# Peptides against a protein of PDB entry 3T6J, part 91

Target 1, 375 residues: chain A of PDB entry 3T6J
Amino acid sequence: PIVESYIGFIESYRDPFGSRGEFEGFVAVVNKAMSAKFERLVASAEQLLKELPWPPTFEKDKFLTPDFTSLDVLTFAGSGIPAGINIPNYDDLRQTEGFKNVSLGNVLAVAYATQREKLTFLEEDDKDLYILWKGPSFDVQVGLHELLGHGSGKLFVQDEKGAFNFDQETVINPETGEQIQSWYRSGETWDSKFSTIASSYEECRAESVGLYLCLHPQVLEIFGFEGADAEDVIYVNWLNMVRAGLLALEFYTPEAFNWRQAHMQARFVILRVLLEAGEGLVTITPTTGSDGRPDARVRLDRSKIRSVGKPALERFLRRLQVLKSTGDVAGGRALYEGYATVTDAPPECFLTLRDTVLLRKESRKLIVQPNTRLE
Target 2, 372 residues: chain A of PDB entry 3T6J as posed
Amino acid sequence: PIVESYIGFIESYRDPFGSRGEFEGFVAVVNKAMSAKFERLVASAEQLLKELPWPPTFEKDKFLTPDFTSLDVLTFAGSGIPAGINIPNYDDLRQTEGFKNVSLGNVLAVAYREKLTFLEEDDKDLYILWKGPSFDVQVGLHALLGHGSGKLFVQDEKGAFNFDQETVINPETGEQIQSWYRSGETWDSKFSTIASSYEECRAESVGLYLCLHPQVLEIFGFEGADAEDVIYVNWLNMVRAGLLALEFYTPEAFNWRQAHMQARFVILRVLLEAGEGLVTITPTTGSDGRPDARVRLDRSKIRSVGKPALERFLRRLQVLKSTGDVAGGRALYEGYATVTDAPPECFLTLRDTVLLRKESRKLIVQPNTRLE

## One batch from the design tools (peptide; made by RFdiffusion4, then SolubleMPNN)

Design b2_p14_2_s2 (from b2_p14_2, 6 letters changed)
Fold by OpenDDE base, seed 5:
Structure b2_p14_2_s2 (fold): chain B 375 residues (1-375), chain A 14 residues (1-14)
Amino acid sequence: as target 1 above (375 residues)
Amino acid sequence: MATAGDVYPVVRAP
């Protein structure tokens, strides 16, 4: 078997300032079968990057072909187990040296093994479809998230010698119509500059890339989906995201006005974006469960994903990227924290919904290290 | 990209 491992101070999710890595490590075995799909995605990455909703001037100057491997984790040491990883976590290095992507395949399998009767917040008629396509859709999402999410976008930089990696005279900010007015100076990084919102903001960008690009037929074909199956994968992927946005409320602490998990905050932000799009795209309805206690249902109108959802996500995703590229912390924070704010304002009443989410919370799963032997 | 929080061995502190 092909063994991969990493160890060190890698992820900064637990650093309030988003800069200091947590000591983490894993040992894993390459899943060749699952890796094949990701390799096909890599082969199309350069083309797919052009589909992202920002000008080429805001994309990396040169595409650097990365590795993408699916891994079966034997052991993982850390505060949390990711579904996928994109390393290094330094945008400057990603831009100049490249990156590697991994999907933790067996972790995904465990995470999404849910019994139908325990599946919360979905319409009854969506449950079977959700169960059927959750895995495949998530493979698509993880692939896009890591490869084309974390792997996309340019940071505008002025180096120690005063030279810019972009043409100050010709590059235009698509949001303002003006020349670029801010950038990263020597020694500044994404994490150091955006600090408290850096991790969640980047995860939100990556998740949004996944949702946005999963609509592209080529992506679905890469993963082996066509026709009705492809449409179902799209639907379930988007449905999963909006559901996740609701579930995310578990990880919000109202008393401290903070989020405890970057990815869940990101998913809530996306939910808010899609709710803001309106037109019946996403509906969250408080209900009463069979036990007489509060419940809720999330409904996504699949017929409006492309007509309503995509444009909304496009605009949002472009803004995320532009603000990231230009190092506009003030603008980025205003945008992101605005969508990340949790209140009890109608019609959603998110704080009330949070109580429902907590009430319906499933028992935590225990992941146990497998025993393996070589024969 | 992380899994859902319920899969984590420990709950992250705020």
Scores: peptide ipSAE 0.026, ipTM 0.677, DockQ to the pose 0.170
Fold by OpenDDE base, seed 2:
Structure b2_p14_2_s2 (fold): chain B 375 residues (1-375), chain A 14 residues (1-14)
Amino acid sequence: as target 1 above (375 residues)
Amino acid sequence: MATAGDVYPVVRAP
């Protein structure tokens, strides 16, 4: 078997300033069959990048073909096991040298071993469909999230010599209609500038890319879905995201007005964006469980994903990218923290919903180191 | 230039 590993101070999610890496390491075996699917996605990446809702001037100047491998993890040391990895975590290196994507296949398999009777916050009519397509839809989401989410977008930079990596006279900000007025100066990075919101903001952008691009028939075809199956995968992917946005409330600390997990904060933000879109796209309804205690149901109107959801997400995702590219910290913080605010204001009453989420909290899943055998 | 770590978590410590 082909063995892959990494070790070192890699991910900075546990650093409040997003700069210092946590010590992590894994040993894994390449899953050749699953890797072949991601190779097809890589082959289409350059074309799919053009489908993102920003001008080419806000995208990387040169496409660098990355690696994308599915791995079965033998051992993982760290605070948590990811479903996917995109490295390196440096935008300059991603732009000039390239990057590598990894899907931890056996981790994904464990994550979706949920019994129907324990599945929370979904309507009964959605549960079977959700169970059936959760795995496949998540494969799509992870692939898009890593490859085309984290792997997309350009930072506008002025180097130490005063040279720009963009044409100041011709590049127009699509949000303002004006020339670019802000950029990263020498020594400034994404993390150094956006600081406390950098991690969750970037995860939100990547998740949004996944939702947005999964609507494209080409993406579904790459993953082997057509017709009704493709539509079901789309539906379940979006449904999973809005459900995750509700579940995310577990990781909010009201007393400190802060979030404890970057991806969960990102998912809550996306939920807020889709709720703001209105028109019955997303509905969260408080209910009473069979035990007589508070419960809730999340409903996503399938027929409104393209007509209502996509335009809302498009506008939001474009704003995320433009603010990131231009280094507009004030604008970025205002936008992101606005959607990340948790109050008990009607109609959603998120603080009350948080109590419900905590009440219905599932036990933490554990992954035990597997054994390997030669057959 | 650098960005935050890029992972999609499945199992994370709270």
Scores: peptide ipSAE 0.027, ipTM 0.635, DockQ to the pose 0.132; fails the geometry check
Fold by OpenDDE base, seed 1:
Structure b2_p14_2_s2 (fold): chain B 375 residues (1-375), chain A 14 residues (1-14)
Amino acid sequence: as target 1 above (375 residues)
Amino acid sequence: MATAGDVYPVVRAP
């Protein structure tokens, strides 16, 4: 078997300021079959990057072909096991030197293991479809999230010599129609500028890229889906995201007005964006469970994903990228924290829904690392 | 910045 490993101070999720890395490491075996799909995605990455909703001037000047591998984890040491990884975590290095992507395939498989009777917050007519396509849709989402999410976008920089990595006279901000008015100075980084929102903001951007690009037929084809199957994968991917946005409320602490998990905060933000789009795209309905206690249902109108959802996500995703590229912390914080705010305002009443989410919370899943032997 | 994606926090250390 082909063995891969990494070790070191890598992820900064446990740092409130998103800067200090946590020591972690893993040993894994390459899944050749799934890796082949990701290789095809890599082969199409340069073209797919052009489908993202920002001008080429906001994308990397030169595409650097990364590695992408699906891994079955044998052992993992850290505070949590991710579904996917994009390293290094430095934007400057990603832009100039390249990066590597991995999908932790067997971790995803464990995450998918939910019994139908325990599946919360979905309509009955969606449950079977959700169970069937959750796994495949996650493969698509993780691939896009890592490769084209974290692997996309340019930071505008002025170096220590005063030189810019963009033409100040010709590059136009698509949101304002004006020339670029802000950038990263020498020594400034994404983390140093955006600080407390940096991790969640970036995860939100990456998740949004996944949802946006999964609508592209070429992406589904790469993963082996066509026709009705492709449409079902798209639907379930979007459905999973809006459901995750509701589940995310578990990780909000009202007393501290704080989020405890970056990815879940990101998913809540996306839910808010899609709810704001209106037109019946997403509906959250409080209900009463069979036990007589509060429950809820999330509904996504499949027919409105492209007509309502995509445009809303496009505008939002472009905004995220432009603010990131220009280092506009004030604008970025205002936008992101606005969508990340949790209140009990009608019609959603998110704080009340949070109580429902907590009431219906599933038991914590434990991942046990098995012994592996060669026979 | 942190760049690890997850489907749903399954195992995070207590």
Scores: peptide ipSAE 0.030, ipTM 0.689, DockQ to the pose 0.298; fails the geometry check
Fold by OpenDDE base, seed 3:
Structure b2_p14_2_s2 (fold): chain B 375 residues (1-375), chain A 14 residues (1-14)
Amino acid sequence: as target 1 above (375 residues)
Amino acid sequence: MATAGDVYPVVRAP
């Protein structure tokens, strides 16, 4: 078998300022069959990047073909086990040298084995479909998230010699219609500028890319889904995201007005964006469970994903990218923290919903390191 | 330039 591993100070989620890496490591075996699907996605990546809702001037100047491998993890040492990884975590290197993507396939398989009777916050009619397609839809989401989410976009930079990596005279900010007015100066990085929101903001961008691009027929075809199956995968992917946005409230600390998990904060932000879109796209309804205690249901109108959801996500995603590219911390913080704010204001009453989420919380899943053998 | 850590979590401790 082909063995892959890494070790070192890699992810900075544990650093409040997003700068210092946590020491982690893994050992894994390559899953060749699943890797083949991701290779097909890589083959289409250059074209799919053009489908993202920003001008080419805000995308990488040159496409660099990355590696993408599905891994069966034997050992993972760290504070959390990811479903996917995109490295290195340096935009300058991603732009000039390239990057590698991995999907931790067996971790995904374990994480999404859900019992129907324990599945919370979904309509009864959605549960079977959700169980059936959660795994496949998440494979799509992870692939897009890593490859085309984290792997997309350009940072505008002025180097130490004063040279720009973009044409100041011709590049136009699509949100303002004006020339570019801000950029990263020498010594400035994504993390140093956006600091406390950097990790969650980037995850939100990557998740949004996944939702946005999963609507593209070519993407579903790459993963082997066509016709009704493809539509179901799309539906479940979006449904999973809005559900995750509700579940995310577990990781909010009201007394400190802060989030304890970057991805969960990101998912809540996306939920807020889709709720803001209105028109019955997403509905969260407080209910009473069979036990007589508070419960809730999340509904997503399938027929409005493309007509209502996609345009809303498009606008939001473009704004995220433009603010990131230009290093506009003030604008980025205002936008992101606005959507990340949790209050008890009607109609959603998110703090009340948080109580419901906590009440319905499942026990923490434990992933046990496996042995492997040759038969 | 550097960016924030890029992982898609299944389970992550707060």
Scores: peptide ipSAE 0.031, ipTM 0.663, DockQ to the pose 0.126; fails the geometry check

Design b2_p14_2_s3 (from b2_p14_2, 7 letters changed)
Fold by OpenDDE base, seed 5:
Structure b2_p14_2_s3 (fold): chain B 375 residues (1-375), chain A 14 residues (1-14)
Amino acid sequence: as target 1 above (375 residues)
Amino acid sequence: MATAGEVYPVVRAP
């Protein structure tokens, strides 16, 4: 087997400023089969980027082709095991030297390891399908999220010499129909400008890219899904996202009006977008559990994913990208915080639902070192 | 023993 490892001060998720790395390390074995799928995805990346809902002028001039490897983790030392890794965590190096994507395949599997009878917030009719396809759908989502989510989009920049990386005369903002009126100046970065919403906003964009592009047959084909299986993977991926949006409420602190996890906030935002789309696409229904206590059910209408969900997500995703590209912090914050607001307003009553989510919260999952054997 | 997090690394252009 091919063994990969890394060690050092790598991830900065525990740093409020996102700068100081936490000491961590892992030893993992390359999953060759899944890695091959990701490599095929990488090979198709430039073509798939054209499917994203923004003009080429808002896409990177040159795609930095990364390595993409799926790893089965044997041991991990750190405060938390990620589902995916993108390194190095130095923007200058990423832009000049490239980067590597890693999917922690067996970690993904464990994260969603729930017995059917304990699976919360799903309709009974969806549970078996969800259990069957949650893993594969998550592989698709992670691949798209990392490679085509985080790997997509152009920032409009004026350098220290006054030169623009875009044609001011010809590039048009697709949302306004006007020329570009804002951009990043020298020394300004995504994080510096968007600050408190930057991480979650970007995660939301990446997650949205995943949902959007997973509808593309070529993507499903790359991962080995065709026909009914492909449709089920799509359905479960979307279902997982809307469910995650509900589960995300666990990570909201009402008293502080803040979110404690950027990805979960992002997933809640996506849920709000899809709820806003209406037409019965997503429904969250408060129920009573078998114990007589509050429960809830999330329903996603499969038949409306393409007709209702995709257009809604397309519009939202395009807005996210345009606001990001142009450095429009005011517009971006207004948009994102609007969807990220948690109130108890009807019909959803999210604060009440949060109580239900907390009531139904699963016990902390433990990941243990696997046994290995030669076959 | 550890807890898994659904963490997707961010790669952003400067």
Scores: peptide ipSAE 0.031, ipTM 0.664, DockQ to the pose 0.069
Fold by OpenDDE base, seed 1:
Formats: structure tokens, C-alpha cells, sequence
Structure b2_p14_2_s3 (fold): chain B 375 residues (1-375), chain A 14 residues (1-14)
């Protein structure tokens, strides 16, 4: 088998300021079959990047072909096991030297362990479809999230000598119609500027890229889906995201007005964006469970994903990128924290829904290291 | 910090 590993100070999610890395490491075996799919995605990456909803001037000047591998994890040491990884975690290095993507395939399977009868917050008619396509849709999402999410976008920088990596006279901010008014100065980084929201904001951007690009037929084709199957994968991917946004409430602490998990905060933000789009795209309905206790149902109108969902996500995603590129912390914080705010205001009453989420919470999963053998 | 993977798998990037 082909073995891969990494070790070191990798992720900064546990740092409130997103700066200090946590020491972690893994040993994994390459899944050749799934890796082949990701390699096809890599082969199309340069073209797919052009489909993202920002001008080329806000994209990397030169595409650097990354590696992408699907891994079955044998052992992982850290506070949490990710489904996907994009490294290194330095924007400058990603832009100048390149990066590597990995999907931890067997970690994704943990999400599939939920039994049908225990699957919360979905309509009964969606459960079988969800169970069937959750895995495949997640593979698509992880691939897009890592490769084209984290792997996309340009930061506008002025170096120590005063030189810009963009033409100040010709580059136009698509949101304002004006020239670029802000950028990163020498020594400033994404994390240093956006600090407390940097990690969650970036995860939100990456997740949004996944949802947005999964609508592209070429993406589904790369993963081997066509026709009705492709549409089902899209539907389940979006459905999973809106459900995740509801589940995310578990990780909000009302008393402290803070989030305890960056990805979950990001997913809640996306839910809020899609709810704001209106037109019946997403509906959350409080219900009563068979036990007589509070429950809820999330509905996603499949027919409105492209007509309502995509445009809403496009606008939001573009704004995320523009604010990131220009280093506009004030604008970025205002936008992101606005969507990340949790209140009990109608019609959603998110704090009340949080109580329901907590009531219906599944037991914590135990991830056990697998054994391997030679046959 | 709780792992998102218990509810929804974590996809990480810096």
C-alpha cells in the first residue's frame, strides 16, 4: 500500500485568534480508486476556477497544479479528525509554491453511521434519498471545498518595497464599481487581519464554493454521476448543508454569544443566506415528535436550487471573496457576523430551535482505529 | 472544542 503521513503544527482552529497551530499527525493509506476521481477534478481545476463568481483579477495570477489524494486513515492524533485537508496553511506559500489536498475517505463514513430511524430533521420522503447519496455528495463537496474553495482567490498585497501584485489603475471592485481601496500590507495575513472570524469565514467561503460549483455538470461527470443521479447528488448535497446549518446550533453558546466550531458556524451562515433568499427555497418547521417532545423538519425545494439558491449564493460568495481579497475587515466582519447572529426572532426562532437540536442530539461517535492485514 | 465530525464531518483548511 501507498502510505502518507504528516505531523506538526497544522491547524489553528483551537486558537481563538486563529494564529497558533495545534500539534497533530496522521498515518493513512491511499485509496487509489477515489484518488483517481480527485485527479480528474484537478485536471479540470483551472477551468472550473473561471466559473467562480469573481473577476479573474480576484483570482490567482497563475494556476499551480496541486496534488489531491483520497486517504483511508489508520491513525490520527489531534483534537479532531477532518474530512479533508488543504495544506500548507499559508496563503503566500499556496500562491507561490503550491498546495496539496487530501480527503480522509473513511472519516467521511462516520457521518453515514446514523440509522434511518435516528436521522433527525429530515422529511420522511427525503430520508432514503439522503442515505443513498450522502456519501457520494460529500465526496463531491469535500473535493470542491478543498481544491477550489481553499485553493481559490487572490489577496491584494503591497510588498515591503511598495509594489502591488495588482494594477491599481485598472482593477475594479465588482461590488462598488470603484478602484481597489484596501489591501494587505507587508506582514499582514488573512489570519492577522480577520482574526476571530478568519477560520470560520474561510470555511464558509470554501463550503459555498462547493455548493456553487457542484451545480456544474462537469463536476458531477468527473465523479461519475449523470442524469437523475447527478441531480440527486446535487439535491442531497444542498439538503445536507441546510440540515447542517440547523445542527450547527449545538455549537453556539448563547450566554457567551460565541461559536465553538468554525465549520458549524460557517454552515449556519450558509443556512441564513439561503433562508434570506426566500421564495420557499428552504423551510424549517417546528413539529412534535412521536414522543410528544419538540422536533423540527428542514425542507429544501429542489426546483428552486438553481433559480433561487444559486443566485443568492453567488452574490454572497462574491462578496466574501471581494472582502477577503481587499482585506476589508470592517466590511467582512459586518457581513459575516450579521449572518452568524443567533436570536430568537421570528419566524425562525433559532434559539428555540437550538433547544430542539440539543434535545434531538445524537450520542457522540467514537472513532476507532482500524486494523489492517495482508491477504 | 467539539469536533464537527460527530454531527457533520469536518473539512479543514487554514
Amino acid sequence: as target 1 above (375 residues)
Amino acid sequence: MATAGEVYPVVRAP
Scores: peptide ipSAE 0.029, ipTM 0.696, DockQ to the pose 0.088
Fold by OpenDDE base, seed 3:
Parts: C-alpha cells; structure tokens; sequence
Structure b2_p14_2_s3 (fold): chain B 375 residues (1-375), chain A 14 residues (1-14)
C-alpha cells in the first residue's frame, strides 16, 4: 500500500492568537478509488475557481495544480482529528509554491454512522434522506472546502522593497467601488493580522465556498451524482450545514463570550447568514420532545436554496474574501464577530437554544486506532 | 488548515 505521513508543528487551532502550531502527526494509507474522484475535481479546479464570487484580481494570479489524496488513517496524534487537510497553512506559500490536500476518508465514515432514532433537530421526513446522503454530501463538501476554499483567493501584498503584487491604479474593490486602500505589509500574515478570528474566519470562508460551489452541476457530476441524486446531495449538504450551525452552540461559552472550536463557530456564522436571508429559507422551531423536554427542529426549504440561499451566501462570501485580500482587520472583525455573536434575542433566542442543544447532546464518539493487514 | 468534524473537534485553548 501507499503510505503517507506527516509530523510537526502544523495546525494553530490551539493557539488563541492563531500563530503557534500544535505538534501533531499521522500515518495513513492511500485510498486509490476515492482519490480518483478528487483528482477529477483537481482537473476542474482552475475553471471552478472562476465561479467564485470575486473578481479575478482577487484570485491567485497563476493556478498551481495541487495534489489531492484520500487517506485512510491508521493513527493520528493530536488534540483533534480532522476530516480534511490543506497544507501549508501560509497563504503566501499557497500563492507562489502551491499546496496539497487530503481527505481523511475513514474518519468521515465513522462520523456519519448515526442511528436514525438518535438523529436530533431534523424533521422526521428529512431523516432518511439525511442518513442516506450525509456521507456522500460531506465528501463533496470536504473536497470543495479544502481544494477551492482554502486553496482560493489572493492576499494583496507590498513587499519589503515597496513593490505591490497588484496594480494599485486599476484594481477596484468590488464592495466599495474604490481603489484598494489596504494590504499586507512586509512581515504581516493572515494569522498575525486577524489573530483571534483568523482560524474561524478562514474556516467560514472555506465552508461557504463548499456550499456555494456544490450548486454547480459539474461538481456533482465529478462525484458521480446526476439528476435527482445530485439535487438530494445538494439539499443534504445545505441541511447538514444549517444543522451544524445549531449544534455549534455546544462550543460557545456564554460567560466568556468566546468560541472553543473554529469550525463550529464558522458553521454558526453561516447559519446566521442564511437566517438573515429570510424568506423562509431556514427555520428553527423550538419544540417539545416525546420525553416532555425541550427540543428543536431545523427546516431548510429546498426550493429556496438557489433563489434565496445562494445570493445571500454569494454576498457574504465576497465580503469575506475582499476583507481578507485587503487585510482589512477592522472591517473583517466587525463583519465576522457580528454574525458570531450569540444572544438570547428573539426570534431565535440562541442562548435558550443552546440549552436545548446541550440537553440533547449525544455521548462523544470514540475513534479507535485500527490494525491493518494484507490478505 | 483542516476540516474538523463533530466527533473530535480541535478545541482552542482559552
């Protein structure tokens, strides 16, 4: 078998300032069959990047073909095990040298083993569809998230010699209609500037890219979905995201006004964006469970994903990218923290919903390190 | 950067 591994100071999720890497490592075996799907996605990446909702001037100047491999993990040493990885974590290097993507396939398989009777916060009519397509839809999401999420966008930089990597006279900020007024100076990085929100903000951007691009027929075709199946995969992917936004409340600490998990905060932000879109796209309804205790239901109107959801996500995603590209920390923080704020204000009453989420919390799953053998 | 699931999320230090 083909074995892949890495070890070192890689991810900075444990650093409150997003700068210091945690020492981690893994050993995995390549899943050739699943890797083939991701290779097809890579083959279409250059074209799909053009579908993202920002001008080409805010995208990387030159497309660098990345690697993408699906891995079955044998061992993972760290504070948490991811579903996918995009490395290196330096945007400047991604722009000039390229990057590698991996999907941890067997981790995803474990995560999706949910029993119907234990599935929380979904309408009864959605449960079977959700169970059927959760795995496949998340494969799509992870692929897009890593390759076209983390792998997209340009940082505007002025180097140590004063030279810009963009034309100051011609590049226009699509949000303001004005010339670019801010950028990264020599020595400044994404993490150093955006600091406490950097990780979650970037995850939010990547997740949003996944939701946005999964609507593209070519993406679904690459993963082998057509017709009704493709539409179901889209629906379940979006449904999973809005559900995850509710579940995310577990990782909010009200007394400290902070989030403990970057991806969960990101998913909550996306939920807020889609709720703000209105028009009945997303509805969260407090209910009473069969046990007489508080419960809730998340409803996503399938018919409004394209008409209401996509435009809302487009606008939000564009803003995320523009603020990232220009190094506008003040604007970025205002935008992101605004959506990341958790209050008990009506109609959502998120703090109350958090109590419901905690009440309905399932036992934490354990991932056991496997053995492998050749037969 | 990585995509984390619900099972074992990477938790930030306070």
Amino acid sequence: as target 1 above (375 residues)
Amino acid sequence: MATAGEVYPVVRAP
Scores: peptide ipSAE 0.032, ipTM 0.713, DockQ to the pose 0.258; fails the geometry check
Fold by OpenDDE base, seed 2:
Parts: C-alpha cells; structure tokens; sequence
Structure b2_p14_2_s3 (fold): chain B 375 residues (1-375), chain A 14 residues (1-14)
C-alpha cells in the first residue's frame, strides 16, 4: 500500500487570530479507486476555475496542477478529523508554488452512517433521498471545496520594491466599477489582515464555491452522475448545506457573541444568504416532535436552486472574493459579520431555533483507530 | 485549510 503522512503545526482554527497552528499528525493509506475520481477533477480544474463568478484578473495568473488523493486514515492526532485538507494554508504560496489536496475517505464514510429515525430537521419525504445521496454529494462538495475553493482566487499584492502583481490601470473592481484601490502590502497576509474572521471567511468562500460549481454538468459527470442522479446529488448537496447552517447554531455562544467553529459559522452565513434570497427557496419551520418537545424542519425548493439560489450565491461569492483580493478588511468584516449575526428577530428567530438545535443534538461521533491485516 | 468533519479520533485502549 501507498502510505502518506503529515505532521506539524498546520491548521489554525483554534487560534482566535487565525495565525498559530495546532500540532497535528496522521498516517494514512491511499485509496486508489477513490483517488482516480479526484484526478479527473484535477484534470478539469483549470477549465472549471473559469466558471467562478469573478474576472480572470481576480484569479491566479497561472494554474498550478495540484495533487489530489483520497486517504484512508489509520491514525489521526489532533482536536478533530477533517473531511478534506488543502495545504499549504498560505495564499501566496498557493499562487506561486502550488498546493496539495486530500480527502479522508474513511472519515467521510463514518460521517454518513446516520440512522433514518435519528436524522433531524428534514422533511420526511427528503430523508431517504438524503441518506442515499449524502455520501456521494459530500464527496463532490469536499472535492470542490478543497481544489476549487481553497485553490482559487488571487491576492493583489504590492511587493517590497513597489511592484504590483496586477495592472493598476486596467484591472477593474467588478463591484465598484473602479480601479483597484486597496491591496496587500509587503508582509501582509490574509490571516494577518482579516484576523478573527479569516478562517471562517475562507471556509465560507470554499463552501460557496462547492455549492456554486456543483451545478455545473461537467462536475457531476466527473463524479459519474448523470440525468436524475445528477439532479438528486445537487439537491442533496444544497439541502445538506442549509441543514448544516441550522445545525451550526450549536456552535454559537450567545453570551459571548462568539462562534466556536469556523466551518459551522460559514455554513450559517450561507444559510442566511440563501434565506435572504427569498422566493420560497429555503424555509425553516418550527414544529413539535413526536416527544411533544420543540423541533424544526428545513425545506429546500429544488426547482428554485438554479433560478433563485445560484444568482444569490453568485453575488455573495463574488463579493467575498473581491474583498479578499483587495484586502478590504472593513468591507469584508461588515459583510461577513452581518450574515454571521445571530438574533431572535422574526421570522427566523435563530436564538429560539438554537434552543431547538441543542435539544435535538446528536451524540458526538467517535472514530476508533482501525487495524490493518494481511489478507 | 480543511473541511471539518463531525468526527473525533479515539485510540483503542489496550
């Protein structure tokens, strides 16, 4: 078997300032069959990057072909096991040197093991479909999230010599219609400038890329989905995201106005964006469970994903990227924190919904370290 | 960067 490992101070999710890495390590075995799917995605990455909702001037100047491997984890040391990994975490290095992507396949398999009767917040009619396609849709989401999410976009930089990595006279900000007015100076990084929101903001961008690009027929074809199956995968991927946005409330601390998990905050933000789109795209309805206690249902109108959801996400995703590229911290913070705010205002009453989410909280899943054997 | 899973590692006790 092909063995891969990594070790070191890698992910900074536990640092409030997004700069200091947690010490992590894993040993894993390559899943050749699943890796082949991601290789096809890599082969199409350069073309798919052009489908993202920003001008080429806001994308990397040169596409650097990354590795993408599916791994079965033998052991993982850290605070939590991710579903996917994109490294390095430095945008400048991603632009100039490239990056590597990993999907932790057996971690995903465990995450999909949910009993139908314990599946919360979904309509009864959606449960079987959700169970069937959660795994495949999540593979699509992880692949897009890592490769084309974290692997996309350009930071505008002025180096120590005063040179720009973009043409100041010709590059136009698509949001303002004006020339670029802000950029990263020498020594400034994404994390150093955006600080407390950097991790969650980037995860939100990556998740949004996944939702946006999963609508592209080429993506579904790469993963082997066609016709009705492709549409079901799209539906379940979007449904999973809006459900995750509700579940995210578990990780909000009202007393401190603080989020405790970057990805969950990101998913809540996406939920807010899709709710704001209106037109019946997403509906969250408080209900009463069979036990007589508060419950809730999330409904996503499949027929409105492309007509309502995609345009809303397109606008939002473009804004995220433009603000990131230009180093506009004030604008970025205003946008992101606005959507990340949790209140009890109607119609959603998110603080009340949070109580429901906590009440219906599932037991924490544990991954037991597997053993290997010779057959 | 990583896509966070909802799973935590447990090492089997001897």
Amino acid sequence: as target 1 above (375 residues)
Amino acid sequence: MATAGEVYPVVRAP
Scores: peptide ipSAE 0.030, ipTM 0.652, DockQ to the pose 0.556; fails the geometry check

